# Ledger of designs, part 90: peptides against a protein of PDB entry 2Q3Z

Target 1, 272 residues: chain A of PDB entry 2Q3Z
Amino acid sequence: YVLTQQGFIYQGSAKFIKNIPWNFGQFEDGILDICLILLDVNPKFLKNAGRDCSRRSSPVYVGRVVSGMVNCNDDQGVLLGRWDNNYGDGVSPMSWIGSVDILRRWKNHGCQRVKYGQCWVFAAVACTVLRCLGIPTRVVTNYNSAHDQNSNLLIEYFRNEFGEIQGDKSEMIWNFHCWVESWMTRPDLQPGYEGWQALDPTPQEKSEGTYCCGPVPVRAIKEGDLSTKYDAPFVFAEVNADVVDWIQQDDGSVHKSINRSLIVGLKISTKS
Target 2, 254 residues: chain A of PDB entry 2Q3Z as posed
Amino acid sequence: YVLTQQGFIYQGSAKFIKNIPWNFGQFQDGILDICLILLDVNPKFLKNAGRDCSRRSSPVYVGRVGSGMVNCNDDQGVLLGRWDNNYGDGVSPMSWIGSVDILRRWKNHGCQRVKYGQCWVFAAVACTVLRCLGIPTRVVTNYNSAHDSNLLIEYFRNSEMIWNFHCWVESWMTRPDLQPGYEGWQALDPTPQEKSEGTYCCGPVPVRAIKEGDLSTKYDAPFVFAEVNADVVDWIQKSINRSLIVGLKISTKS

## One batch from the design tools (peptide; made by RFdiffusion4, then SolubleMPNN)

Design b2_p16_5_s3 (from b2_p16_5, 10 letters changed)
Fold by OpenDDE base, seed 1:
Structure b2_p16_5_s3 (fold): chain B 272 residues (1-272), chain A 16 residues (1-16)
Amino acid sequence: as target 1 above (272 residues)
Amino acid sequence: EEKLLSTQQVPIGSLL
């Protein structure tokens, strides 16, 4: 979790699980220095350097900063996400083989956002950075991963009488999604929430005004403690959301149907 | 086709 520089990231679908090799490269030359630069360009440092630096001993604080800084949303972060298959003005997310080239490109271009990432790229870069900073971290893949946008723990589809989805699919289920789990104590929570904490660097939802997610105890998600900071409802929904179809009839009536064919969540944690 | 899409993060509802 700290010493392994090479690993595998799980991709594909629940039916067709795949993996890719990934070089995390946390001990390669200059990577630690780049991770320190990442901390020194974060919005909290720019606002109050002394306060930010005084909090860097907390893996909770650092994890949350890294989650926000791996994406370029709202800050000088590392990666720009893109999912529309138009990568001609950058690097295809599928072409990356490790975190090292991404971090070096970011630093060498004056902390300009690197084009482009998807979930596993964000997760892998976050994993590298957190490992560099001494936080035991692993990449996690969740198949059939929900994105709940309204914090109701549901994925809601509006359908016509023929079962065709109507309107913009604001809420969705990804074939897979990747984030990281980091090992830390939680002195800011009640006893028993030490251990693996979920952190999601993919810009999906804003947490306290920034595109970041976590840390949230994996235990809290398993036990359904949605009051636990940070972002427990969102991470819970990624792995446990119920799918609801709202079927509109010709008479204007709406029928609520629980979609039992769409099972959200199949989490695989990497051992490396 | 599904095998090529498996290397990208995509919405499930777009494969159906």
Scores: peptide ipSAE 0.350, ipTM 0.832, DockQ to the pose 0.513
Fold by OpenDDE base, seed 3:
Formats: C-alpha cells, sequence, structure tokens
Structure b2_p16_5_s3 (fold): chain B 272 residues (1-272), chain A 16 residues (1-16)
C-alpha cells in the first residue's frame, strides 16, 4: 500500500467492470516535495502555519487536508473536476495514466489547478500524496455509488405516471465512484475504529465548509455508526442509500415507491 | 457510445 507505485483502478459499471493501469509514482523524483508544497498551500496553513504544522503528525488531520487539497474547490488544490465531455481546454480525465504528471503540472504552473479530473483521478492523486506522506492508502471503487445531497440517506427520483424522471436530477447514482482508504489509528474516536478510513477527494459535498470527505472508519460505515466523524452519513449513503421513486399522477397525487432495481453500492478494494 | 460511457464517471440513468 505504501510501496506499490504501479496499480490498477477499477472503472466501468457493476455489469461491465473495467480497469486501467495507473502509475502512482510516489517515489519518483520531486513527488514528495510536491506533496509538501500541497500541505504548505492548504488554507489551514495559510491561516495559521504553526497550528497546521503542529497537526501534521496526525494522519487524521493530514488525510482530511489532502482530501480537500486534491480538488481545487475552495483552495489552490490540484485538480478541477469536469463531467460534461468538454475537455478541449485541458486534458481529458480519461487521458491520465498516472499521478506524477498531474502533480508535476500543478507544481510547475504555480499550483494552478490541473484540468481535468473525475473521481478516479482525484482518488489516484490522493493515493499518491498520502503514500508519499507515509500513510498506507489504496484506491477503492464503488459501483452504483450514490451521491446524497440532502443527507437523508435516500436517492429520490421524481417520476411521472409513465416512470420518466422529471426535473433536474439533483441526487444521482454514479455508475462508479472512486475514493481512497487509508490505514490509521483513530485516537479521536472510541476504541475499535482503527484501521481503514475512507477519504474522498472528489468535490461532491462540503464538509465543515470545504469540499473534502473523511476520514471515516470503514468499520463505522459497515456497522451503520453515522455519528462517527468525519462525514459518516455521506459515505454511508454512497454504499447503502435506498432509492425512492416519487411517482406523480396527473391528478396531482404522489405515490412513494421503493426502487428495488437500483441497488446502491458494490465496493471493490484494490489489492495493489 | 457505450464504450465511452464505460470509461467515464456518469450518472446512472443518463445512459437511457
Amino acid sequence: as target 1 above (272 residues)
Amino acid sequence: EEKLLSTQQVPIGSLL
């Protein structure tokens, strides 16, 4: 997990699983220095350098900083996300083959955001950075990954009487989503939550005002402990949300239906 | 079309 520089990232769909090779490259020349720059440009450092530096011994703190800094939302972070198939003014997310080029581009352009990333690119860069910082980390793929926007643990679709989805889908299920799991102790939690912690660098929802997610114990998610910091309800929903259809009739009546055909969550952890 | 969609992160149901 720390020493592996080459790996695979799972993509596609639950029915059509694919993978791509990825160069994490955490030991390539200058990559550690870039990871340190990433820490030194984070909003917490800029606000109070002494306090930030004093907390860098905590993998919990560092993991949360990295989760925020891998995306360029709210800060001088690494990657700009884009999903609209318009990548002409940058690099297509599908073109990346490793984290090293991304990190070098970011640094070489004065910590300007790199265009563009999607979930696996964010996750892979976070994985590289965390590994550089000595935190055992792996990329995880979740198929049928829910994005709960209202923190109700549901994905809600409004449908007409014909079953057609009405309005803009605020809430969505991704065909796949990638994040990272990092191994750390959790002295800030009750005993038993040491081990794998989920961290999500893809800018989906704000956590404490910043586009970041986690760390949250994988155990807490598995056990349904939604009180566990950080962001347990959101990460729980990614893998366990129920899908609800609100079927609107022409008479204005609304019927609630549980969509049992859309099973949220099929998590695959990389062994590399 | 399906091949491109399988390499991108996309919302389920936008493929319909």
Scores: peptide ipSAE 0.345, ipTM 0.822, DockQ to the pose 0.493
Fold by OpenDDE base, seed 4:
Structure b2_p16_5_s3 (fold): chain B 272 residues (1-272), chain A 16 residues (1-16)
Amino acid sequence: as target 1 above (272 residues)
Amino acid sequence: EEKLLSTQQVPIGSLL
C-alpha cells in the first residue's frame, strides 16, 4: 500500500471488469517535493500557514486536503475533470499511464491545472500523493457507482409512459467510479473507526464548501453510520443508493416501477 | 459500444 509503485486500476463495468496498469511512482525523483508543494498551495495554508503546517501530522487533515487539492475545483489543484469526450486542448484522461507525469506537469506549469482527468486519474494521483506522505492508500473501484446530488440516498429516474427518461439527469450512476481508501486512525471520532477511510478526489459534491470528500470510515459506511464525518451520506450513496424508477403517466400520476434491474455498488479494492 | 465505453467513466443512464 505504501511501497508498491506500480499497480492496476479497475475500470469497465460490473459485467465487463477491466484493468489498466498504473505507475503511482510515489518514490520517483521529485514526487515528494511536488506533494509538499501541493500542500503549500492549498487554501488552508494560504489562509494560515502556521495552522495548516501544525495540522499536517494528522492523516485525517492531510487526507482531506489532498482530496480537495487533487482536483482543481476551488483551488490551485492538480487536475481538471472532463467527461464530454472533448479533450483536444489537453490530454485525454485515457492517455495517462501514471501519476508522475501528471504531477510533474502540474508543478512544471506553475501549479496550473492539468487537463484532463476522470475518476481513476483523480484517485490514482491522490493515491500517489497520500503514499508519498506516508499514508497507506489504495485505489478502489465501485461499479454502478451512484452520484447522489440531493443527499436523499436515492437515484431517481423519471420516465414517461414510453419509458423515455425525463427531466434533468442530475442524479446519475456511473458505470464505474474510483476513489481511494487510506489507512488511518480517527482520533476525531468515537473508538472503532480506525482503519480504511474513503477519500474521493473526484469533484462530485462540495463538502464544507470545497470539492473534497472524506475521510470517512469504511466501517461507518458498512454499518450505515451516516453521522460520521466526513461525507458519510455521499459515500454511502455511492455504494448503497436505492435506484427508483418513476413512471409518469399522461395524467401526471407517478408510479414507482418495481424494475430494480440496476444494483448500485460493486466495490473492488486493490490488494497492491 | 459497451466495450469502448468501458475505458471511460460514463453515466449508465446515458447508455440507455
Scores: peptide ipSAE 0.345, ipTM 0.828, DockQ to the pose 0.513
Fold by OpenDDE base, seed 5:
Structure b2_p16_5_s3 (fold): chain B 272 residues (1-272), chain A 16 residues (1-16)
Amino acid sequence: as target 1 above (272 residues)
Amino acid sequence: EEKLLSTQQVPIGSLL
């Protein structure tokens, strides 16, 4: 995990799994220096440098900082997300072949956000940074990945009698989503939560007021311990939300459609 | 279209 510089990232759909080659490049020239700059421009450092530096020995603390700083939401972070297929004023997310060019562009332009990323680009850059900082990290792909906005562990769709989706489409399922898992001890939790921790650098939901996610023990998600910091309900929902399809009739009655055709979550962890 | 959709992260909620 720490030593591998080249790997594959899984994409596509649950029915049509694809992979792309990716250069993580954590040992390439100047990449460690860029990762240190990323730490030195984070909001916690800018607020209190001495307190931030005193906590950098904790992979829990560093992982949470990196998950926030890989996206440019709320801070001087690395990547701007875009999903509308309009990439003409930047680089298409599909054009990237590695993390090194992204990190070098960010640094060389005075820590200005790089245009553009999607989930696998965020995850891959986070993986590079965490590996560079000595934290064993892998990219994870989840097919049929839920985004629960209201923390009810449900993805709810409302339809009219014509089958048209009504209301805000903020709750959704992605064809795929990527995040990272990092190996660390959890001295801030009860014993037995050491090991793989999920971290999500894609700006989906705010955690404690910042677009960041995790670290949360993969064990806690597997066992359904939603009280475990950080962000256990959100990460649990990504892999195990229930889908409810509501049909509203003309009389105002609402009925559950029993369509069990879509199952949330098919997680693939990379070995590279 | 399908080939582009397979390389991008896209919502599938409309397909339920």
Scores: peptide ipSAE 0.354, ipTM 0.828, DockQ to the pose 0.485

Design b2_p16_5_s4 (from b2_p16_5, 8 letters changed)
Fold by OpenDDE base, seed 5:
Structure b2_p16_5_s4 (fold): chain B 272 residues (1-272), chain A 16 residues (1-16)
Amino acid sequence: as target 1 above (272 residues)
Amino acid sequence: EEKLLSTEQLPIGSHL
């Protein structure tokens, strides 16, 4: 998980799983220096360098910083996300084959955001950075992955009597979503939460005002301990949210659809 | 083909 530089990332759908090869390249020339630059341009360093540096011995702290800095939201982070199939002014997310070129482009262009990424690109770059910093890390793919915006552990759809989706369609389920899991102790939590911690660098929701997510113990998610920092309800919902399909009639009445064909969550962790 | 490799929102009631 630290020494492996080449691996596979799982994509596709729950029924048709695919994978791509990926070069993480955490030991290639100059990559460590780029990771240190990433730390030195983070908002916490810019606010108080001494405090930030004193906390870099904590993989919990570093993991949270990296989660925020892999995306360019709210800071000088690495990647800009885009999902509308309009990539002509950058690089298509589907064109990347490794993290090294992305990190080098970011650094060589004065820490300007690289266009463009989607979830597996964010996850792969985060994996490279964390491994480079000595934190054992793997990429995780979750099929039928929920994005809960209001922390109610539900994905709610509203339809009229004709089956048309109402509202802004803010809550969603992805065909697949990728994030990372990192191995660390959790001295900031009760005993027993050491081990794999989920971190999500894709800018989906803000955590304490910043687009970052985790670390949260995988054990806490499995056991339903939603009080566990950081961001346990959000990560729990990604893999366990209930889907509610509401039908709104013209008379203002609402009822649940009996169709429960969509099941949230099928997680695959990489081993290489 | 490229779009088939990207992430996308699942339609309601999908078995995907």
Scores: peptide ipSAE 0.200, ipTM 0.744, DockQ to the pose 0.274
Fold by OpenDDE base, seed 2:
Structure b2_p16_5_s4 (fold): chain B 272 residues (1-272), chain A 16 residues (1-16)
Amino acid sequence: as target 1 above (272 residues)
Amino acid sequence: EEKLLSTEQLPIGSHL
């Protein structure tokens, strides 16, 4: 995983799986230097350089920093997310073919946010950075990926008696979502949680006040141990959330219905 | 259908 510089990222939908080639390029010239700059402009370093540097030997710490710094939310991070098809003042997320150009643009523009990214772009850049820093990392794709916004492990829709969704959807399911899994030990957890750790650099929810996610043991998610740091409930919901329809009747009564027509979560882990 | 064929990350509803 560390040595592979080119790979594929899965996209599309559960019914129509697609992939794109991606150049991670973690060993290309200057990329390591850019990754070090990324660490040196992170808010933890700016707050206390000595403390930040003392923790950079921990892949858990570094992974969490990278998750936060790949997005430009809250900091001088790499990418600005955008999903509204208005990309004229930047680069369309669909136009990127590798992480190297993104990282070089970021650095060359004084660590100014690069426009624009979506989930696979965030994940791919994170993968490059983590690999560059010697952390075995892969991009993963989850189809029908839930974004739980209220931390109840549900995706909730309000419907009228005709089944029509009322108002704006407060919660959502993505056709696909990408994040990364990194291999590391977890000395900060109980034994048995070493191995693949999920990290999500797409700015979806704040963790400890910052748009970052993980690392959380993939094993913990699989076993339903939501007490494990970091962000286990959120990552669990991405792959396992139940969809609930709150059906409002004309008489003002509200009924709960479990919507089983849409199965949340179909994770594909890359082998490259 | 177009959303299902897109390479973009797109929100989907529970009706899909």
Scores: peptide ipSAE 0.225, ipTM 0.751, DockQ to the pose 0.533
Fold by OpenDDE base, seed 3:
Structure b2_p16_5_s4 (fold): chain B 272 residues (1-272), chain A 16 residues (1-16)
Amino acid sequence: as target 1 above (272 residues)
Amino acid sequence: EEKLLSTEQLPIGSHL
């Protein structure tokens, strides 16, 4: 979780799982320096360098900073996300084979956002940075991964009488989504929440005003403790949300139905 | 699943 530089990232779908090789490269030349630059350009450092530096001994604090800085939302972060298959002005997310080139491009272009990333790219870069900083980290893939936008632990679809989804989907389920889990103590929580912590660097929802997510104890998610910081409801929904269909009839009536055919969440973690 | 959602699975990074 720290020493392995090459690994695999799981992709595809729940029915057709595939993987790609990935070079995390946390020990390659200059990568540690780039990770330190990443910390030194984060908004908290720019606001108060002394306070930021004093907190870097906390993997909880560092993990949250890294989650925010791997995406370029709100800051001078590493990657710009794009999902519309229009990558002509950058690099297709599918073209990356490792984190090193991404981090080097970011640094060499004056900490300008790298085009483009998707979830596994965000997760892989975060994994590299966290490992480089000495935090045991693994990439996690979740199939049928929910994106809850209103924190109600539901994915809601509006459908016509024929079952066709109406309007733009506000809430979504990914065929797969990737994030990271990092091993750390949680002195900021009650005892028993040490261990794997989920962190999500893909810019999906804001947490305390910044596109970041976690760390949240995997145990808290498993046990349904949604009061646990950070972002327990969101991460819980990714793996456990119920899907609700609001079926509109021609007479103007609306029927609520639980969609039991679509099961959210199938998490796979890697050993490397 | 796909039929109910009126969506189709894509190999990478698609919404259901």
Scores: peptide ipSAE 0.035, ipTM 0.633, DockQ to the pose 0.140
Fold by OpenDDE base, seed 1:
Structure b2_p16_5_s4 (fold): chain B 272 residues (1-272), chain A 16 residues (1-16)
Amino acid sequence: as target 1 above (272 residues)
Amino acid sequence: EEKLLSTEQLPIGSHL
């Protein structure tokens, strides 16, 4: 999980699982230097360099910084996300074959955001950076992945009596979503939460005012301990959210549909 | 092919 530079990322859908080869390239020339630049341009370093540097021995701290810095939201981060199929002023997220070109472009353009990324690109770049910094990391794919925006652990849809979806769907389920899991101890938590920690660099929700997510113990998610930092409810919802299908009647009353035809969460961890 | 590689919002009831 540190030494492998070549791997695969799972994509597609739950019914049609695909994978692509990916060059993580954490040991390629100049990549370590770029990862160090990433740390040196993070908002916490700019605010207080001494405090930031003193905390870089903590994989918990570094993981959280990397989660925030892989996306360009709120900072001089690496990637700009885009999902509207309009990539003409940049590079299509689907065209990337490795993290090295992305990181080199970012650095060579004065730490200007690279256009464009989607979840697997964010995850793969985060994986490269974390591995480069000595943190064992793997990419994870979750099929039927929920995005809970209101922290109620539900994905709610509203329909009329004819089954037509009403309004814009704020909360959503992705065909697939990618993030990373990193191996670390958690001295900031109760005993037993060492091991794999989920980190999500895709800018979905703000955590403590920044588009970042985790680290949160995979064990805490499995056991339903949503009190653990960081962002346990959000990550829990990605893999376990309940889907509620509301039907609104002409009188304005609403009731739950008895039809449950969508199941959230099918997580696949990479072996390399 | 590209559609299967990119992320997209699932319609409700599309997957079981």
Scores: peptide ipSAE 0.091, ipTM 0.704, DockQ to the pose 0.295

Design b2_p16_6_s1 (from b2_p16_6, 9 letters changed)
Fold by OpenDDE base, seed 1:
Structure b2_p16_6_s1 (fold): chain B 272 residues (1-272), chain A 16 residues (1-16)
Amino acid sequence: as target 1 above (272 residues)
Amino acid sequence: RITEVNLGNKKLILTE
């Protein structure tokens, strides 16, 4: 999980799984230097360099910083996300074949955000960076991945009397979503939470004021320990959220219905 | 019934 430079990223849907080849390239020339630059331009370093540097021995700290810095939200991060199919002023997220070109473009343009990324691109770049920094990391794909915006562990759809979806669909379920899992100890938690930790660099929700997510023990998610830092409720919801329909009735009342036809979460971990 | 709404290469999953 540190030595492999080429691999596959899983995409598509639960019923029709696809994959693309990806060059992580963590050992290519100059990539480690770029990863170090990424750390040196992070907001915590700019605020207090000594404090930031003193914490870089912690994979928990570094993982969280990288999660925030892979996206350009709130900082001089690497990638700008875009999902509206208008990529004419940049590079289509679908055109990337590896992390190396992205990181080199970022550095060569004065740490200017690279256009554009989506979830697998964010995850892949994060994977490269974390591997460069000596943290065993793999890309993970979750099919039928939920985005819970209000931390209630539900995906809520509002429907009219005919069952038609109403509103802007702020809460959503994606056909697939990618993030990373990194292997580390968790001295900041109770014993037993060492191992794979989920980190999500795609800007979805703010964590402590920054678009970042994790690390959170995969075990905590599996066992439903939502008090575990960081961001356990959000990650839990990505893979376990229940779907609820709020149905408007003719008399103006609203009926709550549990939607059992849509099952959230089918996580696939990469083996290489 | 499950339907999909295309947003680029991403899809929103909906039920009806």
Scores: peptide ipSAE 0.323, ipTM 0.889, DockQ to the pose 0.053
Fold by OpenDDE base, seed 2:
Structure b2_p16_6_s1 (fold): chain B 272 residues (1-272), chain A 16 residues (1-16)
Amino acid sequence: as target 1 above (272 residues)
Amino acid sequence: RITEVNLGNKKLILTE
């Protein structure tokens, strides 16, 4: 989880699982220096360098910083996300074969955001950085991954009397989503939550004003402890949201129906 | 019915 520099990232769908090889390269020349630069340009460092540096001994703190800095939202982060298949002014997310080139490009261009990333790219870069900093980390893939954007642990669809989806279809379920899990103690929590912690560097929702997510104990998610920091409800919803259809009837009444045809969440953790 | 909308390498899953 720390020493392995090559691995696989799982993609595809629940029915058709795929994988791609990935070079994490956390120990390649110059990568550690780039990771340190990443820390030194994070908003917390820029705000108060002394305070930031004093907290870098905490993998909880560092993990959260890395989660925010791997994406370029709100800071000088590494990657710009794009999902519309228009990548002509950059590199297609599908073209990347490792984290090293991404990090080098970021650094060599004055910490300018690299175009472009998607979830597995964000996760892979985060994995590289965290491993480089000595935090055991693995990439995780979740199939039928929900994006709950209103914090109610539901994916909601509004439908007319004929079952047709109405509105902007803002609630989302991805065929797959990737994030990372890092091994760390959680002295900031009650005993028992040490171990794997979920961190999601893909900019999906803001946490405390920043596009970051976690760390949250995998155990807390498994046990349904949604009070556990950080971002337990969001991560929980990714892997276990209920899908609800609000069906409008001809008479104006609305019926709530649980959609059982779509099952959210099938998480696969890597062995490496 | 479950349908998928392609958005690059990722797909949005919709039920209709």
Scores: peptide ipSAE 0.312, ipTM 0.883, DockQ to the pose 0.054
Fold by OpenDDE base, seed 4:
Structure b2_p16_6_s1 (fold): chain B 272 residues (1-272), chain A 16 residues (1-16)
Amino acid sequence: as target 1 above (272 residues)
Amino acid sequence: RITEVNLGNKKLILTE
């Protein structure tokens, strides 16, 4: 989880699982230096360098910083996400074959955001950075991954009387989503939550004002303990959200129906 | 009952 530089990232769909090779390259020349630069340009460092540096011994702290800094939202982070298939002014997310080129581009262009990333790219870069910093980390793929936008652990579809989905801002279920899990102790939590922690560097929702996610104990997610920091409800929803259909009738009444045809969450953890 | 909408390199899953 630290030593392996080559791996696979799972993609596709639950029924048709695919994978791509990925060069994490955490030991390639200059990558560690880039990771340190990443830390040195994070908002917390800029606010109080001494405090930030003093906390870098904490994988919890570092993990959260990295989660935020891998995306360029809110900071001088590494990657700009784009999902609209318009990548002409940058690099298509599908074109990347490793983290090294991304990180080098970021640094070489004055820590300017690299165009473009999507979930697996964010996750892979985060994995590289965290591994480089000595934190055991693996990329995780979750099929039928929910994006809960209102923290109610539901994916809600609003439908008309004909069952047609209404609105353009419905909550989302992705065919797949990637994030990382890092191994760390959690002295900031009650005992028992050491182990794999989920971190999501893809800018999906803000956590405490920043596009970051985690770390949250995988155990907490499995046990449904949503009180644990960080972002347990969001991560829980990614893998366990229920799908609800709100069907509006002609008379204005609304019928709630649990949709059991779509099962959210099928998580695959890599062995490396 | 399930349909997929292509959004860039990702697919949004919708139910019917």
Scores: peptide ipSAE 0.273, ipTM 0.870, DockQ to the pose 0.055
Fold by OpenDDE base, seed 5:
Formats: structure tokens, sequence, C-alpha cells
Structure b2_p16_6_s1 (fold): chain B 272 residues (1-272), chain A 16 residues (1-16)
């Protein structure tokens, strides 16, 4: 989880699982220096360098910083996300084969955001950085992954009587979504939550005002302890959200549609 | 059942 530099990332769909080879390269020349630059340009360091540095001994703190800095939202982060198949002014997310080139491009261009990433690219770069910093980390893929936007643990679709989705009110499910799990103790929590912690660097929702997510104990998610820091409800929803399909009639009445076969969540963790 | 949007990582939309 720390020493392995090459691996695979799972993609595709629940019915048609795919994988791609990925070079994490956490110990290639210059990568550690880039990871340190990433820490030194984070908003917390810029606000109070001494305080930030004093907290870097905590993998909880570092994990949260890295989650925020892998995306370029809110800061001088590494990657800009894009999903609309218009990548002509950058690199297609599907073209990347490793984290090293991405990190080098970011650093060599004055910490300018790299175009472009999608979930597995964000996760892979985060995995590289965390491993480089000595935190055991693996990439996780979740099929039929929910994106809860209003923290109600539901994915709701609103349709008219013709079956057409109304406006942009519908929350989304990804065919697959990737994030990372890092091994750490949680002295900030009650006993028993040591072990794998979920971190999500893809900019989906803000946590305490920043596009970051976690760390949250995988055990807390499994047991449904949604009070656990950080972002337990959001991560729980990614793997366990209920899907509700509503039909709105012309008279304004709303009816619950038949429960569909779509099940949120099929998580696959890498073994290295 | 499901409409897919985008390439690579795709959003799924429930359809009747």
Amino acid sequence: as target 1 above (272 residues)
Amino acid sequence: RITEVNLGNKKLILTE
C-alpha cells in the first residue's frame, strides 16, 4: 500500500467491469518534492504556516488537506474536473496512464491546474500523494455511486406524467466513482475507528466550506454511524443512498414510482 | 431503465 508504484484502477459499470493499469510512481524522482509543494501552497499553510506544519504529523489532518488540494477548487490544487467530452484545450481524462506526469505538469507550470481529470484521476493522484507522504492508501471503485447534494441520504428524481425529468432537480448516480482509503488511527474519535478511512478528492460537495471529503472510518460507514467526522453522511450516501423516483401530475400531485432495479453501491477495493 | 450521459465516467439518469 505504500511501496507498490504500479497497479490497476477499476472502471466501467457493474455489469461490465473494466480496469486500467496505472503508474502511481510515489517514489520516482522529484515526486516527494512536488508533494511537499502541494502542502506548502495549501490555504491553511498560507494562513498560518507554523500551525499547518505542526499538524502535519497527523495523517487525519494531512489526508484532509490532500483531499482538498488534489482538486483545483478553492485553491491552487492539481486537477480541473471535466465530464462533457470537450477536452481540446487540455488532455482527455481517459489519456492519463499515471500520476507522475500530472504532478510534474502541475509543478512545472507554476502550480497551475492540470486539464483534465475525472474521478479515477483524482483518486489516483491522491493515492500517489498520500503514499508518498507515508500513508498506506488504496484506490476504491464504487459502481452505481450516488452523489447526494442535499444531505438527505436520498437520490430523488422528479418526472412528469410522460416520464421526462423535470429541470435540474434530479440528483445523479455515477456509473462508477473512485476515491481512496487510507490506513490511520483516529485519536480524535472514540476507540474502534482505527483502520481504513475514506477520502474523496473529486470535487462533489463542500465540507466545512472546501471541496474536500473525509477522512471517515470505513467502519463507521458500514455500521451507519453518521455522526463520525468527517463527512460520514455524504460517504454513506455514495454507497447506500436510497433512490426515489417521483412522478408529478398536472394537478400538482406527486406519486412515488415503482421501485426500480437500480441499487446504489458495489464497492471494490484494490489489494495493493 | 437508465440513460447514460458523458464518456468515461458517466452520469446515470433513471428513465421509464
Scores: peptide ipSAE 0.249, ipTM 0.790, DockQ to the pose 0.057; fails the geometry check

